# Ledger of designs, part 20: peptides against a protein of PDB entry 6EJA

Target 1, 276 residues: chain A of PDB entry 6EJA
Amino acid sequence: VEYMPANPVRIAFVLVVHGRASRQLQRMFKAIYHKDHFYYIHVDKRSNYLHRQVLQVSRQYSNVRVTPWRMATIWGGASLLSTYLQSMRDLLEMTDWPWDFFINLSAADYPIRTNDQLVAFLSRYRDMNFLKSHGRDNARFIRKQGLDRLFLECDAHMWRLGDRRIPEGIAVDGGSDWFLLNRRFVEYVTFSTDDLVTKMKQFYSYTLLPAESFFHTVLENSPHCDTMVDNNLRITNWNRKLGCKCQYKHIVDWCGCSPNDFKPQDFHRFQQTARP

## One batch from the design tools (peptide; made by RFdiffusion4, then SolubleMPNN)

Design b1_p10_1_s1 (from b1_p10_1, 4 letters changed)
Fold by OpenDDE base, seed 5:
Structure b1_p10_1_s1 (fold): chain B 276 residues (1-276), chain A 10 residues (1-10)
Amino acid sequence: as target 1 above (276 residues)
Amino acid sequence: SLPYSAVTED
């Protein structure tokens, strides 16, 4: 027995994709596609083959669009946040797409619940925002994330320029860069001119891995702070043994990990995932 | 596992 909402939420799925492998994207798309939702796809500027493939898909479905602009993003780059923010603005300007939630996805991340379950859940909690925090020592998080360091994205590299201060009066938080944000909060982030949003956009334009902390920090310090739910309803393919080799040292002046793309053989993990 | 990606500067 599943709850059937009278006014089901509609989701804007935002996909930021790159590389040559289209199979993973195709599998994910098939798994998450529904006629009542919307799909906005950004393809890395350097991934022309993938862009052509995605364009073909967008021509087949009226609820699938591709960003007319394309950025060249790097791991940990501040430009990833710019991509999300611009996508949010675009989606808010699409008056013909009445979406209620913003959900970002990658080949390394899937919703835990089925579409019906997800829609039912979000329809029940449509006023909430779902961001998963690190859940440990915040000072340690700041240090490990390099939030007290100034970074500049230039020439496909994240340059560490020096130290910086965390703005006073701001409670910094973060964790997963996979989140579920309601339209109201997205509107706030996109159009607010208050000191918080303005300051944080500036601060995070020089931040490593900004998507893992920006939305958490903005939400928790905003008038919308009471809408925070410490859960993103995701299963992410984390394998630290494989993903933590400081493999990005050549593009960022920092060491980090990355999740792995889901493979068909990883499907069993979905079956074993407990509900949050 | 931790939900965030960063490790250290080294």
Scores: peptide ipSAE 0.191, ipTM 0.834, DockQ to the pose 0.195
Fold by OpenDDE base, seed 4:
Structure b1_p10_1_s1 (fold): chain B 276 residues (1-276), chain A 10 residues (1-10)
Amino acid sequence: as target 1 above (276 residues)
Amino acid sequence: SLPYSAVTED
């Protein structure tokens, strides 16, 4: 028996896309589109052709909008967090879009549940936030993520400037940069002026891959910490042997990995995959 | 657990 919510949640999907991901984006959009949800798409400032394509889509659907501002983002760039934060603010200011959950997606990521299942699940747990942690040695995570290093995004490069300290009293956590956040927590992150949010926004403005740690860290150190669920309810095509080749050393002073693009033959996994 | 993106400084 499937749970049928009396007041089904509505989701704001934030898509951050760039480059040559047109086909993957189209597939993902078709897979996740529903008339009851909202779609806010950011296209990299340098991806003009993709931007034009996305604009065409947005004109066809009333619940699809494109960010009027565009950032030039790089892999691992601190600006990605800025993109999410600004998108969150925009979405909170869109009074005509009554969304309950914020979900970020890329062309290399899919929700593992059908729309009905996802809505039913989130409607049941509408007060929770879903962030997947690394689930291993936290000290190792900090080292591998370079969280104790200071980075500056400038001239399409992430410059490693030196060492830094983790703020005192803060328990750092992180893992996946894919999350499902309820509106209440998004409001907190966006509008809170407490010391935690203020300091973390500053700290992560000089952080490599900030989205993989910022929301985890803020949530777990916040008054909303009890809402944490260690699950992001999605599938990502990770293959470290293929995706971890230090391919970004020319743009970041660090080695990292990227997920592989989904292929048509991978689609069956989206429907059959259980909760991670 | 799901993997994260960063690997190492070298």
Scores: peptide ipSAE 0.127, ipTM 0.806, DockQ to the pose 0.202
Fold by OpenDDE base, seed 2:
Structure b1_p10_1_s1 (fold): chain B 276 residues (1-276), chain A 10 residues (1-10)
Amino acid sequence: as target 1 above (276 residues)
Amino acid sequence: SLPYSAVTED
């Protein structure tokens, strides 16, 4: 018997989806759907068919919404961070959705816990933020991430413009771009006008793979720094042979890898959730 | 395996 919290947390799941993987998305959605949580879905501006399908889903569930705005995002693009930030703002402005945690999901990453386990865990640690760090040489991380390089997202490409310096006084960190953030920290990131948030938003608007580092860096340098847990509670399918081929050089002036998407059979382990 | 995507400029 699992512990049932008296005041269970409610989760806002943010899905950033693109392409033609409608079937995979539907399977994932069914696997993660719960009536007590909220689902906010951004569909790439170029994925009109997928958008139509997602809209149909949103009409069937009161706790599922689709972003009225749509961005054209690319792998590693700075616009992905913009997407998350705008989604966070939207979610905070939805007064009828009292969520406690923000969780982003993709077909390549899934929570390692069942819904009940996840809710119980987060309810116990509702004041914490869960971000997985790279856990190695930070200088190497900076170099490999190209954080000391200036990138410009333009014409569906991440252009490397030159070198840049990391802002002084900032301890840069990062790792997984999949995270679990509590509402309080999301509020801070969204509405704070302090120097840290302002500078980091500007800095990361010219950053490759910003979501892998922005929230880590902001959190660790913020008044909320003590709330960090070095774990994102995720299963990510990292297969070097299949997922790391520098396959994005045509999009980004950098070499990068990506995790593999989960297959339908991978979701069966997580389908124990309350459905309408 | 590392949890981040970027590798090198090469």
Scores: peptide ipSAE 0.154, ipTM 0.815, DockQ to the pose 0.190
Fold by OpenDDE base, seed 3:
Structure b1_p10_1_s1 (fold): chain B 276 residues (1-276), chain A 10 residues (1-10)
Amino acid sequence: as target 1 above (276 residues)
Amino acid sequence: SLPYSAVTED
């Protein structure tokens, strides 16, 4: 029997899109759209065609908005975190959008639950935050992520400037850059002036792939640490044979992987459910 | 477990 919450959570979906993937975006949008949720879409500054397409969509739906600001992002760029943080601030300032959860999505990652299941689940665990950790050797994670290296995003490139130390007293964690964050934690990240948030924002402004560890690290070292659930309720189309070819070395002074976009035939996998 | 994007130093 499906749980039917009396006060169902409303979700702010943040989509960060680029290129000319209009069809892919439409497919994903169709799959995740619901009248009770909110959709905030950032289109890469360079993707003008896509921006026009997204604007057309936003004019058709009252619960769909496009960021008035646009960033030029690159794979692994620190600016991706800036995009999320600014989106969070924007969403908190939208008083007419009473969202309860922040969820980021791309064409390469989908929720593993139906809308009803997702809403029911999150309504039951509305005080929790869902981030998937790498779940292995943390020291290895730090090394592989280059977290002990200083990066500068400039001229569409992530320049490795040198070595750095992890801030003292901080337990670094990370994994998936797809997360489900409750409004309270988003408020904390956005408005807190404590040493943790302040230092981490600065630290991660010089970090490769910041979204894969920023929120994990902030959450786990914050007063909200007990709200973490090691699950992001996502299916990601990972194929390392295809996605791990160091294909980004021309824009990042590091070797990395990327997930593959879902194909229409992959949607059947979304029926899989997992609990924390 | 989920994989992460970064792999190795160049």
Scores: peptide ipSAE 0.130, ipTM 0.800, DockQ to the pose 0.200

Design b1_p10_1_s2 (from b1_p10_1, 5 letters changed)
Fold by OpenDDE base, seed 5:
Structure b1_p10_1_s2 (fold): chain B 276 residues (1-276), chain A 10 residues (1-10)
Amino acid sequence: as target 1 above (276 residues)
Amino acid sequence: PLPYSAVTED
């Protein structure tokens, strides 16, 4: 029997999309769309066709908006975090959109539960934040993620400038770059002027794959640390055999893995999977 | 559990 909350949470879905895969976006949008939620879509500055398509959708639905600003993001670039942070600020300034949770999505990631299940779950745990940790040796994670290296995003490339130190007193953590964050924590990240948030924003502006670690690290070192849940309720189409071949070496001075986009034939797994 | 986007120096 499904729990039906008296005060169901409303979700702000943030989509960061690029390329020409309009059909994939359309499928995902239809799968996650609900009249009670909100959808804020950023289209890469270079993806004009996709932008036009998304604008058409936004004109048809009052709860769908497109970012008036557009960034040219690259794989692993620090600008991706900037995109999320700016989106968070925008969403907090939208007084007509009373959202309770922030959820980011891409074509390679889907919630593993139905809308009703997701809303019921989040309504029950509305004070919690959901970020999946790597679950491995932390020192190894730091090394593999290049967190002890300084990167600069410039000319559509992530340049490795040298070594750096992890700030003293900070417990670094990370894992999945897909998260479910409550409004209160988003407000903290957006408006706090404490040393933690200020230092981490600066630190991660020179970080490779910043979204995989920034929110984890900030949360776990913040006064909100007790709200951490080590789960993101996602399914990701990972295939290491295909996704780990240093395919982004031309973009970043590092090798990385990437998930594969979901295909229509993959959708049957969404209803059959357990929590990862 | 979901893996992270692992990176390597080489």
Scores: peptide ipSAE 0.029, ipTM 0.676, DockQ to the pose 0.133
Fold by OpenDDE base, seed 1:
Structure b1_p10_1_s2 (fold): chain B 276 residues (1-276), chain A 10 residues (1-10)
Amino acid sequence: as target 1 above (276 residues)
Amino acid sequence: PLPYSAVTED
């Protein structure tokens, strides 16, 4: 049973795209598009063809915009977090876009619920933030994520420079790099000058896969810690056998995993996914 | 539980 909220939330969808997969992007866009939401798209600086295609889409819809700035991002690069943070700032400065939630998406990760269900759910829990934790030993997570290692993004490579310590007094957490953040928390992350936000921005500027941990860590150590929900309302096709082959060693001084495309045989996963 | 990206040392 669904209910129609009296004041439905409006979502700012942020898409960070690269390559030449314009058809896949178009399919995803059509699947998630709604007139009441907003779409802010960053195209990698090196993906000029895709940029032209996305610009064409943005000209057709008043609620679709493309970042005027473009970063050259790499898999696992710290610049991905910079992209999100700058996008958040931009969206907060867009006074004509009254969004309530920030949601990032990729072609390999879809919302579990329909638009109506998602809006109804978020409207009910508009004061909450949704980040999925790793659900295992935190020390092991830190080691596997390389959070105790110092990385530098330079010349399209993530260089491992050495070891580092986790800041004292900080409870580090992380998991999925897909999140649903309310406007209030985004404002805090963007404009706060407190020691937590300042230190974490610095720390994560030298972090591998920073988006998988930054927002979790900041939220849990912030005055907004009581707003955390351990769920990102996403389904992603993870298969370690197929997606974890150290395929990014040429880009990063670390081995990483990537999600896989959904196939018809994966349909059962959609049916078995827990709903909030 | 939802999956997340993982990395390992070389």
Scores: peptide ipSAE 0.026, ipTM 0.674, DockQ to the pose 0.141
Fold by OpenDDE base, seed 2:
Structure b1_p10_1_s2 (fold): chain B 276 residues (1-276), chain A 10 residues (1-10)
Amino acid sequence: as target 1 above (276 residues)
Amino acid sequence: PLPYSAVTED
């Protein structure tokens, strides 16, 4: 018997989808859908067919909405962070959706807990933020992430313009771009006008793979720093043979890897994975 | 530990 919280948290799931992953999206959606949660879906501006499909889904469920704005994003693009930030603002402005946690998802990442387990866990730790750090040499992380390089997203490409310095006084951190953020921290990121948030938004607008370190860095340097938990409660389908081929050199002036989308045959892993 | 996406500049 699982613990049933008296005041269960409600989750805003944000899905950023593109391409032809309609089947994967449908499977993911069915797996994570619950009437007590909220689902906000951004479809890439170029993915019109997928957009039509997602719109159909949103019309069937009152707790599913599609972003009225659409961005054209690329792998590693700074615009992905913009997408998350705008979605956060939208969600905060939706007064009829009283969500407590923000969770981003894709076909390549899945929560390791059942809905009941996840809700119970987050209800117990509703004041915490869950971000998984790289857990290694931070200097190495900075170098490998290209955080000391200036990137410009333009013409569906991440152009490396030159070198840059990490802002003084900022402890940079990062790792997984999948996170669980409480509403309070999302409010801070969205509406704060302090130097940290302002500088980091500017800094990361020229950053490769910004979502892998923006929220980590902001949180750890913010008044909310004590709320960080080094765990994102995720299963990510990493396979070096399939996902790490430096396959994005044509899009980004950098070499990177990507996790693999979950396939139906992979779902059995969700039931067997131990929770953190 | 979970890996991150970026690897190198080359």
Scores: peptide ipSAE 0.144, ipTM 0.808, DockQ to the pose 0.190
Fold by OpenDDE base, seed 4:
Parts: structure tokens; sequence; C-alpha cells
Structure b1_p10_1_s2 (fold): chain B 276 residues (1-276), chain A 10 residues (1-10)
């Protein structure tokens, strides 16, 4: 029996896209689009052709908007977190878009449920936040993520400047850079002036792959810590044998892994496949 | 477990 919520949640999907993934983006958009949700798309500042295409889409749908600001983001760059944070602020300021959940997506990741299933699920757990932890040794995670290293994003490069300390009293966590956050927590992250949020925003402005741990860390150390669910409800086309080959050393003073792009034959997994 | 991006010092 499928749960039919009396007050279904509405989702703000934030898409951060770049490059020449027009067809893939179109496919993803078609797969996730629903009239009751909202779509806020950031196109990399360098991807002008893609931007024009996305603008065309946004003009066709009233619930699709494109960020008026555009950042030049790089793989692993701290600016990605800035993109999310600014988009969150924008979405909170859009009073005509009454969204209940924030969900980030890219062409490399899909929700594992149909719209009806996703809405039903989130409507049942509307007070929860969904972030998947690494589920391994935390010290190893810190090392692998370079959280104890100071990075500076400059000149389209993530420069490793040296070592740094994890802020005292903070329990660092992280894992997936895909998350489902309720509006209440997004409001907290956006507008709170407490020491935690302030320090973490500063800390993660010099962090590699900040989105993979910022929200986890903030949530778990916040008054909202009890709302965490260790699940992001995502399916990602991961093949670490192919994706972990230090392909970004020219951009980042670190080796990283990247998921593979979805192929047309992979799209059926959006609705039918459980998360791996 | 769900996959996540990882980096290494390698």
Amino acid sequence: as target 1 above (276 residues)
Amino acid sequence: PLPYSAVTED
C-alpha cells in the first residue's frame, strides 16, 4: 500500500551543471520534472552554450529558474559549497516557491524513487534530513578527504597550502555530496549566526570537496542533530576502478574520484533500482 | 553502503 500524504511536500531541486552535458541534462530533467516541484539551475560561468539552453528551458516552465549569478567552479573546489549556500539563500527568498525540501542533483546522480514514492517518503519524514555518511573509519575519511589540509581555490586551481587543525569540539562527518535537506535546516544553515555555522562556513571555504562533509558536520553538531538520517536516497553511477585515477591533479593538489556519467540505458535505474 | 567521492594523497 502506497502512502498518499494529505499535505505532500514540494521539492526544490538544485542542479549544478557544466560543460557539454546538454543531452544528459535534458534526459535528467525529463526524468525528474514535475509541476509541483521547483527547479533552480546553476550553470557554470564558462558554459555559455549550456546556459543558453537551460535558459530556454526555464522560459518554458514557470517552476524552473536559472541562477542570475554564475560561478566558475572546478572539481573539488570550495566554490561548489558557495554555490549551494547561495542557491539556498535564493530559494529561501523566493516567497512564491513554497518548497519543503532541498535536493541537489547532477547528471551523475539520480533519486532512486519515482516522484510519487519520493514525495510520499519525504512527506512522512518531513522533519528529517537525509545525508549519507561514509560509514568507515572517521580518521581515514579525514585523511582521504584532506580535511586536515588547507586548500585555496584560486586561478582555477585548488592549491594545497599546508596543514590545519579540525576545529576543537567539532565532530567531523561526511560522505556523499548528495543530500536531502528540509527547509528548517536550510534556514538554519543560511541564517544562523551561531558559532558553529559561522566557523564551519569559514572552515569549509578552504576545504576540498566541501559539500561532502559540510552539511553532515553542521547538522551533527547543531541543535538539529537528531534529525539526521544516514541515507541520501540516491543512485550514482560509480565505478571506482575507472573513476579513481587522479584525473584531476591538474586542477587540485590532490587525487580524487569521480562518478561516471549515466548512459541512456542507465536511466531506468531512476525508478526501478535500489541504491547500491 | 552508498558511494561517495573520495580523494587520496597518492
Scores: peptide ipSAE 0.029, ipTM 0.681, DockQ to the pose 0.157

Design b1_p10_1_s3 (from b1_p10_1, 4 letters changed)
Fold by OpenDDE base, seed 3:
Structure b1_p10_1_s3 (fold): chain B 276 residues (1-276), chain A 10 residues (1-10)
Amino acid sequence: as target 1 above (276 residues)
Amino acid sequence: SLPYSAITYD
């Protein structure tokens, strides 16, 4: 028997999209859309066609909005974190959208649960935050992520400027850049003026792939550290052979991987369940 | 599979 919460959580889905893949976006949107949730979509500044398409969708659904601001983001760019942070602030200021959880999505990642299962689960654990850690040698993670390197996003390129030190007293962590964050933690990240949040925002503004580490690190070093669950309830179509070819050297002074887009035949994997 | 995207040059 599936748990049916009396006060089901409502989710703010944040989609960061680019390119011209409107049909793919539409398919994903239809797969995740529910009338009780909220959808906040950022379209890359350069993707005007897609922006027009997304605007059309937003006009059809009252619980779908498009960011009035648009950033030009690049793979691995620090601006992606800025996009999330600004989206979080926007969503907190939308008093007519009483969301309980923040969930980011792309076409390459899907929740592994049905909507009902997801809502039931999050309603039961509404005080928790779900971030998937790399689960291996942290020193290796730091090296591979280039967290000990200083990057500057400029002219659609991530320039490696030199070495840097991890802030003293900070336990760095990271992994997946797909997370489920409760409203309380989002409020903390958005409005806290403590040394941790302030320093981490500064630190990660010069970080490669900041979303894969920022929220993990902030959470684990914050007063909310006990709310972390090492699970993001996602499936990602990772294929190192296909996705890890240093294909982004032209835009980032670092090598990286990309997940593969899900194909219709991959949807059977969404039936898998994962527990914290 | 990798849970993160970056690959170092080092």
Scores: peptide ipSAE 0.122, ipTM 0.807, DockQ to the pose 0.211
Fold by OpenDDE base, seed 1:
Structure b1_p10_1_s3 (fold): chain B 276 residues (1-276), chain A 10 residues (1-10)
Amino acid sequence: as target 1 above (276 residues)
Amino acid sequence: SLPYSAITYD
């Protein structure tokens, strides 16, 4: 018998979508939808058809909303972090949505638990934040992610402007850009005026793939550092051979990798995933 | 196995 919490957590799912993947989005939405959770969807400014479709869905469900603002985002762009931060602010201002956790999702990264299992787990650990770290040489991570480089998002391109130093006294960390953050930490990130949050927001506004490092770094250097759990409760199909082809060189002054779609032959990997 | 994009220099 699975444990049923007396006060189950409610989740705000944030979806950042673009392109023509309406069918994939619909499939994912159906897979994760629950009446007790909340869904906040940002559609890329350039994806008007998708936006219309998502609006139609939002009108059918009271717990589904679409961002009234829309950003033009690119792979690796700093605007993705801006999108998350603004979404967090919006969600905190929605007094009629009493969410406890912030979770972002994509079609390439799924939770390893069922809804009931996820809710039970998060209800037990509602004071924790779940971010998966790279788990290796941090200096190497910094170099590979280009964190010591200054980038500017402009005209749908990430321009590399030059080199920069990591701020003194900051322990930089990062890994997966898919995370589970509790409301308290989201409030801190959104409204804190301390030096850490202020400086990191500035620093990461010129950062490539900022979501893979911003929340890790802020959390680990904050008064909430003891709430970190090195697990995002996700499974992602990473294959360097297939996913690292410098396919984004045309939009960013850097070569990047991307997760691959799961295939039926990859089923064994799901079975091997360790449970938190 | 890496949980991040593993960016490389161009």
Scores: peptide ipSAE 0.170, ipTM 0.817, DockQ to the pose 0.166; fails the geometry check
Fold by OpenDDE base, seed 4:
Structure b1_p10_1_s3 (fold): chain B 276 residues (1-276), chain A 10 residues (1-10)
Amino acid sequence: as target 1 above (276 residues)
Amino acid sequence: SLPYSAITYD
């Protein structure tokens, strides 16, 4: 049974968007918007039309802001992690936004719970971090993710430069790049100067799809390791048949999959049930 | 389901 928490958590939603999917973004925004939460939106540097649309939205809502900086991100690019890290720093510096959880979203990924359910759940588990692991052979994951390969993001391309070793003593993990992180862990990632965070930031600056592994790996090797929950509470429209066509080979020296965009017909799932 | 994006055909 769901309960109403006495001190409900407030969520900072970070949206990293690109292209011209204004209507899709609007649907997502309307689905997740609540006056008690905060929304920080990064629009790709190249997506000027979308940026204008998002700016218009941000002017209408006091709890919606757009990043003053904009990165030109590519699929699988290390810059995506940079985007998240900078967003985290920004959000921590926004003293007028007392958020408790960091949640990233895209148009292809929905929370599996209603706002009330999500808030109730996170309020109950406010000390936990929610990251979904791959749940299979870790060696296979490393291989498929190219974590043992060195990548350089340059000229709108992820160049594979060669092989590399995973740092000794680090237990690598990963999975979904959609996560729910509590403020405490975000503070740790943002401001810690320990060897782990420093080393991992360096390591993942040359990593393909870094967001799918960085936070998992940092968390599991950190003093906060006991706060991990292997669940991201997401509905992601994964369809390997449709999404795994090596469609990004022109952008990265690797093949990858992508979730399919949610269609209006899929929207009802946001409030109903988890995707099997 | 596939929770991560990268694949290789090698």
Scores: peptide ipSAE 0.133, ipTM 0.808, DockQ to the pose 0.208
Fold by OpenDDE base, seed 5:
Structure b1_p10_1_s3 (fold): chain B 276 residues (1-276), chain A 10 residues (1-10)
Amino acid sequence: as target 1 above (276 residues)
Amino acid sequence: SLPYSAITYD
């Protein structure tokens, strides 16, 4: 017997897509689409073909919209966080979309649970925020993430300008850049003018891979800190043997890893994978 | 669990 909520949460899925991952996007969309949820899709500025395809989908479904603005986001770029933040603002301004949770997805990401399971779970814990932490040495995390380094995104490159200090009194955390955030916290991040949000937005505008740390750090240092759940209820096709080749040196003055795209044969894992 | 994007040194 599964829990059936009387007032099921409605989810705003934010899809950030680029390139020619049409097949993967289509598979993911089919897997996550539900009439009661909302889908807000950002297509990279450079991916015009994909944009046209996504626009066609958005015209067929009333609960699917495409961002009227488009950014050219690079791997590790601070602009990815800007994309999420702007999407959050847009979604909060859509009065006709009463969403309760914000969930970001890419073509290489899938929810672990079925829609019913996910909705039931989130409806039970609607006041919580789900962010997966690295779970290891935080000092090492800071060093490896380059959080103590100043980066500038310019001309499709992340330039390392020098060293910097983490703001005093801030407990930095991070891990997965895939998260489930409730509307209340999204409102806080979007509209709060407190010192924390202001400073962190500034700090992370010069940060490498900001989405892997911004929301964690803001949440844990905010009045909403008690809503933190160390889980994101999804899977990513991580294969470090394949994804850690310093393949982004031409884009970023740093070396990093990335997950691999899902393939059709990987679908079976979605049904068997336990929660992280 | 999902790890972070492990970043290596130069």
Scores: peptide ipSAE 0.144, ipTM 0.808, DockQ to the pose 0.132

